Peptides against a protein of PDB entry 5FRP. Designs and how they scored, part 16

Target 1, 225 residues: chain A of PDB entry 5FRP
Amino acid sequence: VEWTESIPQIIATREDISKELNQALAKTFIDSDPRVRRTSVMIFNKVPVTEIWKNITNKAIYTSLLHLAREKHKEVRELCINTMAKFYSNSLNEIERTYQNKEIWEIIDTIPSTLYNLYYINDLNINEQVDSVIFEYLLPFEPDNDKRVHRLLTVLSHFDKKAFTSFFAFNARQIKISFAISKYIDFSKFLNNQESMSSSQGPIVMNKYNQTLQWLASGLSDSTK

## One batch from the design tools (peptide; made by RFdiffusion4, then SolubleMPNN)

Design b1_p10_1_s2 (from b1_p10_1, 4 letters changed)
Fold by OpenDDE base, seed 1:
Structure b1_p10_1_s2 (fold): chain B 225 residues (1-225), chain A 10 residues (1-10)
Amino acid sequence: as target 1 above (225 residues)
Amino acid sequence: SKELEELLSL
């Protein structure tokens, strides 16, 4: 743990991390101690993306990072999901594609697929986290249409079949959520009107309101779990 | 962990 905690400082101070250090770091990602794995992931959060790309040249480290998205340890997994999404976004923004970094980019380009494939685990907490990182890092709001389209195409260009399926399902769900929220608002307005509540439609709208709320709530993870 | 400690001690 202490060793891994020192790595961010080493990377920040040294332009060329030795092959040995890269090999040692690669081992920390598969360490039996979740604290070691956690600290390893934190390197990607503490060190600037440009320095990571410069100093971490062992492809096994990046591959191992992606594997931690399915980590059994909840805290490590959650950290990893956020970290890899952020790292992907930062890499797209700050790292040029060169011949020298091609092999690393081949791995990094699979991050979107890796994240979208997490929906197949069918865990509400994971789903919420993936939703969050998609909006924050993978497909952030971009007012420039050309940039937005370019980002979208970049993300989709490396999708596997499963990721595409998840992508479509995600978008369909978002549309449905938006529609449900709109209905919720309409029903709420109706129910706030006493005359409307006393009408023959009152009980019907109340039922629809409750159904809408139940549906919206069912899509949210239990914050207590 | 031991291998990492050894590497840092070098």
Scores: peptide ipSAE 0.019, ipTM 0.610, DockQ to the pose 0.027; fails the geometry check
Fold by OpenDDE base, seed 3:
Structure b1_p10_1_s2 (fold): chain B 225 residues (1-225), chain A 10 residues (1-10)
Amino acid sequence: as target 1 above (225 residues)
Amino acid sequence: SKELEELLSL
C-alpha cells in the first residue's frame, strides 16, 4: 500500500523535471551564443527520433528549430537545414500519428514548406543545400511507385503557395540541368574525335560546349566564399 | 535517454 502511494509522487516529480528540462532546452535554441544553438540542434541529430518525440514535448523547441533554417550564422544554419530534413524523414518513417502528438506533427509537417521557402533568399549556397536535402531526405529515391507517390503527396499536402511555386521552379530547373548534362556528354564525345574536330561543325560544337559548361557552373556556389 | 541527458549537460 505504501509503495502504491509513492508512485503518484514519483510520476509528478518526473513530470516536473521533464517540464523544467523542456523549458531549459527551449532557451538554448534562442541563446545569443551560436555554439549553444549548434549544440541544441545536434540533439535532434544525435538522439534517436523516437526518443526525441518522447522527451521533447514543448512545441516552442520544434518551432525554434525550424526558425534556425534562416539563421545568420552559416554553420548553425547549414546544420539546422540538414538536421530538420533528416528529422522529418525519420519521423515519417518511425513515428505514428496519434492524438497525443498531433500538435507536434502540425509543426513537423511544415518542414518541407520551410525548406522550399529558403529558395526565395536567392543564395547559391542555401540553394545547393536545399537541393541536396530534397534528394536525400524529403523526396529520396524510392523504387516502389506506391511508396514514392505517397511520400510525394505527404510532402506537398502541407505546402503554402510560395512552397508550391518553388517546387515547380525546382523541378523545371532539374529538367534543364538534366538536358544540359546530356548535351555536355554529347559535345564531349564529339570533341574527343579528331575527325569531328577538324570538320566544319568543330568550332560550332566547341562554342556550344563552352556555353553549356558555363551554364552548369553558374548554378554552383563558390566553395571559397 | 542517457544520450539526451549527456547532450543537455553540455
Scores: peptide ipSAE 0.069, ipTM 0.831, DockQ to the pose 0.030
Fold by OpenDDE base, seed 5:
Structure b1_p10_1_s2 (fold): chain B 225 residues (1-225), chain A 10 residues (1-10)
Amino acid sequence: as target 1 above (225 residues)
Amino acid sequence: SKELEELLSL
């Protein structure tokens, strides 16, 4: 009987401790000191995703994490972009969608839009980082076609208008880059063959090779055009 | 979790 009477008090105490912890953590994400904000982001990077979802129940913390992607402090912003992309991928892989966590998922599902919207800042360093996290975490290589399509549809299903526009621009650019790289490889193989270089096509291929290199160099420096 | 508490104490 005494053990049963202590259970509600223990649960209440744990809920109170959890609530206080969440309130304290929410304040650290909006702290004026960039070092405090950085430490807050590192929690999402160091703690397992399953433990984050269990213990961090205040939706304001997740919203604040997403806002740090536009942080003025470069180090905090870069850390946040990597952390939120990884957290999104881990959540999709490890966390089930339930009635209880629906409100948090509504925020987490906006991470792809948040990342694609960063292309509108028109900063080369940000663009390169966003490109990297898209291939590493948002749309990783998946040999299973059904899983790959499902992931793509999941990412796109929560896009705002701006993110959708950025997505099309990004993919169009990637296709062009891929084609140019393929041609670069073909031209390089041709030019490395002595018989081919001595042929009438040698000077023509050399010119195409140089044009391809110039295009690739210009495209890598301007990811949004 | 214990790990979360440790990180918040830093």
Scores: peptide ipSAE 0.064, ipTM 0.822, DockQ to the pose 0.029
Fold by OpenDDE base, seed 2:
Structure b1_p10_1_s2 (fold): chain B 225 residues (1-225), chain A 10 residues (1-10)
Amino acid sequence: as target 1 above (225 residues)
Amino acid sequence: SKELEELLSL
């Protein structure tokens, strides 16, 4: 009987403690010290996704995490971009959509759009990182066609207009890169053949080979056009 | 700082 009477108090106390912790944590994401902000982001990497969703209930924390993607401090920003992408993927895989977590999902569902919008910063390092997290976390390799399509539709379902534009530009770039790599291979094979190199086409193919290499080396610059 | 450490230890 005494144990049953203590349960509501314990639950209430835990809720209060949880609320206080959430409030304290929310402040750390906006702390002036980059080290504090970094440590805050690392929580999402160190704590299992299921425990994050269970214990971090303040939506301001998630919103603040997303804002750090545009952080001035490079190391914090880079960490944040990787963290939010991974967290998004893990959430899709492990967290069910319920009435209770709906408000948090509304924020988390904007992560893909947030990431694709980073292309508009026109920073080479950011672009490379976004490319990386897209392949690793947002649209990972999936051999099951139905799962792959479902993931794609989920990712796109909350895109704004700018994110869609970036998405199409990204895909177009990937196709071009793939084509260039194919040509690089073809040219390399041609140039490795002595008979072909001695032909009238030898110098022409060598020039195309060099152009292809130059394009591939500069390839991240063409995506903004 | 301590509160963050506690959260990280969960």
Scores: peptide ipSAE 0.048, ipTM 0.792, DockQ to the pose 0.030

Design b1_p10_1_s3 (from b1_p10_1, 3 letters changed)
Fold by OpenDDE base, seed 4:
Structure b1_p10_1_s3 (fold): chain B 225 residues (1-225), chain A 10 residues (1-10)
Amino acid sequence: as target 1 above (225 residues)
Amino acid sequence: SEELEKLLSL
């Protein structure tokens, strides 16, 4: 009986400790030192998604995480973009929507829009990273059609106008890239044939091949920078 | 960083 009576106090104490911890963590996400911010973001990578949702209840932490996607520090920004995309995907897969976590979900549901809005920064490195996380985490390959459609609808359901615009632009670009790759393959096959290369079409195809490669390369960030 | 690590070690 005494043990049972102590449980509410223990729970209350744990809640208080949890609240203080959450407040302390919230401050680390906005710390002036990028190393502190980086370490804070890494929590979302090191801790299972279920434990994060259970223990991190301060909304400000999630909001701050999303804001770091636009910070000036490259390493922190890149880490944040990958982290938030992965966290979004894991949350969709593992976390149920309840009345209690509704307010956190309202923030998490904005992650896709936040990511697509990064295209407006007009940075090739950021664009490449956003492309990558879209295919890896937001809209991954899913063989189950129902799951794939449901994921797509979930992602789109919280888009702002700018995110929709970016989404359509992204898809249009992907179609163009796919076409260019197809042509690259065709040209490569042609150029691999000696008889074809010696034909009147040889120089023409070589030129098109080079143009295709140049176009494909122009969309990639310089890996040396 | 150290403060956060301390918090996570608790």
Scores: peptide ipSAE 0.032, ipTM 0.749, DockQ to the pose 0.028
Fold by OpenDDE base, seed 3:
Structure b1_p10_1_s3 (fold): chain B 225 residues (1-225), chain A 10 residues (1-10)
Amino acid sequence: as target 1 above (225 residues)
Amino acid sequence: SEELEKLLSL
């Protein structure tokens, strides 16, 4: 009887500790020190997704994570973008949608829109990173057509109008890049043939090769900046 | 759980 009476107090104490921990963690995401913010983001990267969903119940923490995608500090921002994309993918794969976690899912479901909206910043480094996480985490290669379509529909179902616009622009750009790469290969093959280079088409193809290379390079960020 | 606690103690 005495043991049974102690259980409610233990549960209450654990709930209080959990609440205090969540409140303390929420403060670290908005700390003025970027090192503290970085450490906070790393929790989502190092801890298994199932344990995050169990232990982090404060919605403000998830909202703050998403906000860091627009962080001024480059290292924190880059870490956040990778972390939130990975966390989204892992959540889709491992976390069931229940009544209890509905409010958290409402936030997590906005991650794709949050990422696609980063294209409006018009920063080449950010664009490259967003491109990377889209292929790695949001819309990864999936050989099963039904699974691929289901994932695509899930990602698109929570887009805002701006994210849809960015999505279409992204796809159009990828088609152009693919076409440019194909041309680059063809021009390279032509230019590697001595007889072709000595022909009347040689200078024309060389010019097109250079233009194609310049166009491809212009879409890449300067790693030195 | 232990990993989360370790990260929060930092």
Scores: peptide ipSAE 0.055, ipTM 0.815, DockQ to the pose 0.030
Fold by OpenDDE base, seed 1:
Structure b1_p10_1_s3 (fold): chain B 225 residues (1-225), chain A 10 residues (1-10)
Amino acid sequence: as target 1 above (225 residues)
Amino acid sequence: SEELEKLLSL
């Protein structure tokens, strides 16, 4: 743990991390101690993306990072999901594609697929986290249409079949959520009107309101879990 | 952890 905690400082101070250090770091990602794995992931959060790309040249480290998205340890997994999404976004923005970094880019380009494939685990907490990182890092709001389209195409260009399926399902769900929220608002307005509530439609709207709320709530993870 | 400690000691 202490060793891994020192890595961010080393990377920040040295332009060329030795092959040995990269090899040692690669081992920390598969360490039996979740604290070591956590600290390893944190390197990607503590060190600027440009320095990571410069100093971490062992492809196994990046591959191992992606594997931690399915980590059994909840805290490590959650950290990893956020970290890889952020790292992907930062890499797209700050790292040029060169011949020298091609092999690393081949791995990094699979991050979107890796994240979208997490929907197949069918865990509400994971789903919420993936939703969050998609909006924050993968497909952030971009007012420039050309940039937005370019980002979208970049993300989709490396999708596997499963990722495409989950992508479509995600978008369909978002549309449905938006529609449900709109209905919720309409029903709420209706129910706030006493005359409307006393009408023959009152009980019907109340039922629809409750169904809408239940549906919206069912899509949210239990905050206690 | 032991291998990492060894690497840092070198």
Scores: peptide ipSAE 0.021, ipTM 0.626, DockQ to the pose 0.027; fails the geometry check
Fold by OpenDDE base, seed 2:
Structure b1_p10_1_s3 (fold): chain B 225 residues (1-225), chain A 10 residues (1-10)
Amino acid sequence: as target 1 above (225 residues)
Amino acid sequence: SEELEKLLSL
């Protein structure tokens, strides 16, 4: 009987503690000290995704996390971009959609759009990082066709117009890169043949080889055109 | 930092 009477108080106390913790945590994401913001982002990397969803219930925390993707402090921004992409992927894999977590999912579902919109900043380092997290976390290699298609549709389902534009531009760039790599291989094979190098085509292929290498090395700069 | 991790692991 005494145990049953203590349960509501314990639940109430835990809810209050949880609420206070969430409020305190929300403040750390907007702290003026980049070290504090960094530490806050690291929570999402160190704590299992299931525990994050269970214990972090304040929407403002998730919204603040997404805002840090555009943070002025480079290290915090880079950490945030990787963290949110990974968190998105882990959430899709491990967290079920329920009535209780619907409001948080509405925020988390915007992560892909948030990331693709970073291309509009037109920063080479940001572009490289976004490219990386797309392949690593948003659209990872998946041998199962149904799972791959489902993931793609999930990612695209919450895109804004700008994100779609970036998505198509990204894909077009990847096709071009693939083609360039193929040509690089062909040219390399040609140049490794002594008879081919001594031919009238030798200098022409060498020039194309160098151009291809230069393009591949600079490839992130041509996507803006 | 460690306190926050402990709180979230509880």
Scores: peptide ipSAE 0.048, ipTM 0.798, DockQ to the pose 0.027

Design b1_p10_1_s4 (from b1_p10_1, 6 letters changed)
Fold by OpenDDE base, seed 5:
Structure b1_p10_1_s4 (fold): chain B 225 residues (1-225), chain A 10 residues (1-10)
Amino acid sequence: as target 1 above (225 residues)
Amino acid sequence: SDDLKKLLSL
């Protein structure tokens, strides 16, 4: 942590050292050892976003971060997905768009597309994680309508065709899930009423309740895998 | 921090 915190200071004081450090750091993201790649990703979690933007100027580092989202090593991939989503959100909140940082923003603006493209892997664990980071970082709850719309437009404005397709599929799934949850609640309320449960509709509602639960459960990853 | 130091010392 202290060393990672020292990296920004080192980079700020010596431009020449900064270039060498950036080159060295770029290599760590593609290292054969997953532990090295993990540590590299953790820099983005430990260093303030403003310092990252100031000191990490090598585009290859940002590109490599995005590529790790599809890595074979589960722990590194999961860390990367959370890290890039958080980094994107923090960047939108804290980093101004300038002429000097335009090239980095061109990469960072593709993070939403990169994340939505992960749905094409068709892995339930990845899907759950992407769902989570969308609600936490990409499209967080925002009570201000103008801010919410602006964020949505920002996210969508850099989508590729595949990401856009995934976005629609995601939203369609969320609507279905919401409907199923609503039905689950209704059925649960019905079954919790003794008079209703003893009625002729009791067995029918119980069956629908079980089907709804099975459907909801089928969309969840096996926590044991 | 130690892992990063090791990484940069390589």
Scores: peptide ipSAE 0.030, ipTM 0.741, DockQ to the pose 0.029; fails the geometry check
Fold by OpenDDE base, seed 1:
Structure b1_p10_1_s4 (fold): chain B 225 residues (1-225), chain A 10 residues (1-10)
Amino acid sequence: as target 1 above (225 residues)
Amino acid sequence: SDDLKKLLSL
């Protein structure tokens, strides 16, 4: 743990991390102690993306990072999911594709697919986290249409079949949520009108309102779990 | 952990 905690400082101070250091770091990602694995993931959060790409040259480190998305240890997994999504976004924005970093890019380009495949675990907490990182890091709001399309194409270009399926399911769900929210607003407006509430439609709208709320709530993870 | 300590001492 202490060794891994020192890595961010080493990377910041040394332009060339030794092969030995990379090999040692690779081992920390598969360490039996979840604290060591956690600290290893934190390197990607503490060190600028440009320095990571410069100094972390062992591809096994990146593959191991992606593997931790399915880690049994909840804290490590959650940290990893956020970290890899952010790292992907930062890499797209700041790292040029070169011949020298091609092998690393081949791994990093699979991050979107890796994340979308987490939906198959069918865990509400994981689903919410993946939803969050998609909107924050993978497909952020971009007002420029060309940039938005380019980002989308980049994300999709390395999808496997399962990731595509999850992508379509996700989007369909988002449309449904948007529709439900719109209906919620309409029902709320209706119920706030006393004349409307006293009408024959009052009880019907109240029922639909409650159903809509229940549906919306069912899609949210219980923050207490 | 021991291998990591050895690497840092090098």
Scores: peptide ipSAE 0.019, ipTM 0.632, DockQ to the pose 0.027; fails the geometry check
Fold by OpenDDE base, seed 2:
Structure b1_p10_1_s4 (fold): chain B 225 residues (1-225), chain A 10 residues (1-10)
Amino acid sequence: as target 1 above (225 residues)
Amino acid sequence: SDDLKKLLSL
């Protein structure tokens, strides 16, 4: 009986501890030391999504995570972009929408917009990373049409106007890239044929080949940066 | 990082 009476106090203490922990964590996301911010982001990558949703209830933490996507520190930013995309995907897969977690979902649902808005920075490294996380986490390959459509609708449902614009631009770019790759292959096959290479079209195709390569390369970031 | 994981797993 006495032990049962202590349970509410323990629960209350745990809630207090949880609150204090959340407050402490919220501070780490805005710490001046990028190492601290990095460590904070890593929590979302290392802790199971279900445990994060259970224990991290301070909205400021999630908001701060999203803000780090535009951080000046490259490593932290890159980590954040990958982490938030993964966390979004995992949340969609594993976390049920309830009345209690509604406010957190309102933040998490903005992750796609946050990511697509990064294209406006006009940085090739960021663009490549955003492209990558879109294919890996936001709109992964899904052979089931219904699931694919549902995911797409979920992602788009919280887009701002800028995100929609970026979405269409992204898709258009992917089509262009696909076309360019196809042409690259065709030109490569042509140039690999000695008879074709010696033909009157040889120099023309070589020029087109080079242009295609240049175009494809122009879309790639410097891997050394 | 490990301490924080421990704290969140509690």
Scores: peptide ipSAE 0.050, ipTM 0.815, DockQ to the pose 0.028
Fold by OpenDDE base, seed 3:
Structure b1_p10_1_s4 (fold): chain B 225 residues (1-225), chain A 10 residues (1-10)
Amino acid sequence: as target 1 above (225 residues)
Amino acid sequence: SDDLKKLLSL
């Protein structure tokens, strides 16, 4: 009987501890020191996804994580973008949708939109990173057609209008890049042939090669910046 | 829980 009477107190204490922990954690995400914010984001990388969902119940923490994708501090932003994309993928794979976690899922389901909306910043470094995390975590290569379609539909089902626009623009750009790379290869092969290079088409192909290269390069960020 | 506490102490 005494043990049973202590259970509510223990549960209450745990809830209080959990609440305090969540409140403390929420504050760290908005700390003025970028190092503190970085450390907070790293929790999502170091702690298993199942444990995060179990212990982090304050929705404000997840909202704050998503907000850091637009952080001014480059290192924190970059870490956040990778972290949230990975967390999204892991959540889809490992976390079931229940009534209890519905509110958190409503936030997590906006991660794809949040990421695609970063293209509107029109920063080449951000664009490259978003491209990377899309292929790695959001829409990874999946040989199973049904799984691939299901993932795609899941990602798209929570898009806002801006995210859809970015999605189509992204895909169009990827097609264009693929085509340009194919042409680059063809032109390179042509120019590597001495007979072809000495032909009347040589200068024309060289010009096209240079244009293609310039176009491809223009889409890349300066690694020094 | 312990990992989370450890991370918050950093």
Scores: peptide ipSAE 0.064, ipTM 0.828, DockQ to the pose 0.030

Design b1_p10_2_s1 (from b1_p10_2, 4 letters changed)
Fold by OpenDDE base, seed 2:
Structure b1_p10_2_s1 (fold): chain B 225 residues (1-225), chain A 10 residues (1-10)
Amino acid sequence: as target 1 above (225 residues)
Amino acid sequence: ELKKEFEELE
């Protein structure tokens, strides 16, 4: 009898501890110290996605994680972008949509829009990172057509107008890059042929090769900045 | 202009 009477108090105490922990954790995402913010983001990388969804019930934590994608501190921003993209992918793969977690899913479903909206910053380092996390986590290579289409539709279903515009711009850029790489290969093959290089076209193709390289390089971030 | 797209943690 006494054991049954202690269970409600233990449950209430665990809920209170969970609530207090969630409230304390929510503050760390908005801390003035970038090291504290970094450590907070790292929780999403260190703890299994299932345990995150179980124990982190405060919506403000997820919202604050998404805001850190626009953080001025480069290292925190870069960590956040990778973390939120990975967390989105893991959530789609491992977390069922239930009535109880619906409100957290409403936030998590905005991650693709949040990431695609970073292209409007027009920063090369951010663009490269967003390109990377899209390819790795949002729209990974999937040989199964039904799974691939389902993932694509899931990602697109919560896009804002800006994210759609960025998505189309991204795809158009990838086509241009692919064309430039194809031309680079063609020009490289031509330039590696001695007869072709000695022809009247040799100097013309060399110029086009250099222009293609310069165009490709102009889209890359300076790793030293 | 690009600096305006980043949030300041006030």
Scores: peptide ipSAE 0.009, ipTM 0.585, DockQ to the pose 0.072
Fold by OpenDDE base, seed 4:
Structure b1_p10_2_s1 (fold): chain B 225 residues (1-225), chain A 10 residues (1-10)
Amino acid sequence: as target 1 above (225 residues)
Amino acid sequence: ELKKEFEELE
């Protein structure tokens, strides 16, 4: 733990991280202690993306970071998912693609597939987290149409077959959610009108309103779990 | 039940 906690400061202060330090750091991502793994992931959050790319040259570190997205330890997994999504976005914004960094980019470009493949775990908390990081980091709001399209094409260009299937399922779910929210609003407006509530349609709309709420709620994680 | 597929760390 303590050794790994020193790494962000070393990366921030030194231009040349030794091959040996990179090899030692790679081992911390596969350490049996979740605290060591957590601290290792936190390096990517504490160090600027430019300094990470400059100093972390061992591809095994990046591969191991991506692997932690599926680890058994909930807290480390959740941290890893947020970290890798943010790191992907920052890398796309700040890191030029060169011949020298090509092998690292080949790994980083798999982050979207890695994240979309988490939907196959069929866990509501994981699904909600992946939804969140998609909107925040993978496919953020971008007012520039060309930049937005370029980002989308970049994300899709490295998808595996499973990630594409998840992507289409996600988008289909978002359309359904949008429709359900629209109906919730319509029903809420109807039910807020006393004359409408007293009509023969009142009980019917109330039932549809409740069904819409139950459907919307069923897609949310239990905040207590 | 879809088995939660979590990878074991080697």
Scores: peptide ipSAE 0.010, ipTM 0.600, DockQ to the pose 0.104
Fold by OpenDDE base, seed 5:
Structure b1_p10_2_s1 (fold): chain B 225 residues (1-225), chain A 10 residues (1-10)
Amino acid sequence: as target 1 above (225 residues)
Amino acid sequence: ELKKEFEELE
């Protein structure tokens, strides 16, 4: 733990991280102690993306970061999912594609596929987190159409077959959620009107409101789990 | 039920 906690400061102050230090850091991502793995993931959150790419040259570190997205330890997994999504976005924004960094980019370019493949676990907490990181980091709101299309094409260009299937299912789900939210608002407005509630439609709209709420709630994670 | 595919850290 303590050694790994010192790494962000070392990366920020040193221009060259030895091969041995990279090898030692790679081992911390597969450490049996979840606290060591957590601290290792936090390096990607504490160090600027440019300094990570400069100083972390061991491919095994990046591969191990991606594998932690499927680890058993909930807190480390959740941290890893957020971290890898953010790191992907920052890398696309700040890191040029060169011949020298090509092999690291080949790993980083699999992050979107890795995240979309988490939907096949069929866990509501994982699904909610993946939904969140998609909107925050992978496919953020971009008003510029050319930038938005370029980002989308970049994200999709390295998808496996499962990730494509998951992407289409995700988009279809988002349309359904949006429609359900719109109906929830309409029904809520109707039910807030006393004249509407006293009408023959009052009980019918109340039933549709309850069904809409139950449908929306069934797609949400239990915050207690 | 889709089985939870979690990797075991070796």
Scores: peptide ipSAE 0.009, ipTM 0.598, DockQ to the pose 0.103
Fold by OpenDDE base, seed 1:
Structure b1_p10_2_s1 (fold): chain B 225 residues (1-225), chain A 10 residues (1-10)
Amino acid sequence: as target 1 above (225 residues)
Amino acid sequence: ELKKEFEELE
């Protein structure tokens, strides 16, 4: 009889400990020390996604993770952008949508919009990082057409107006880059042929090759800055 | 105009 009466208290104590732990963890995401914020973001990168969803139940933690994508501290921001994109992808692959986790999913479903909104900062390093995480985690290569379309629709279904505008601008840029790369390859093949280089077109193609290289390079961050 | 919007943790 006494053992059965202690079970509700043990369950309540575990819930209280879990709540206290979640409250303590929520404070670490807004800590003034960037090392504490970094360590907090690293939890989402080190712990399996399934264990994160089980143990981190405070929605404020997920909201705070998303806000760190815009923080001033470069290292924490860059870590956060990679971590949240990966966490989104892993969540879509491994976490079922339930009534119990609905409020967390409402936050996680805003990750793509949050990332596409970073293009408005107009920072080349941020743009390259966002480009990278889009191809690696948000819209990875999927050979199955139905899965690929479903993933795309999932990503777009929670976009704000700004994210849609960035998405269209991104796609238009990718088409231009693809065209420039195709021309770079064509010009490179032409310039590798000695007969073609000795022709009246040789100097013209060399100039177009150099212009194409300069255009491609201007879209890349200077790794030296 | 694309504004640099970096959040400060107050």
Scores: peptide ipSAE 0.009, ipTM 0.599, DockQ to the pose 0.106

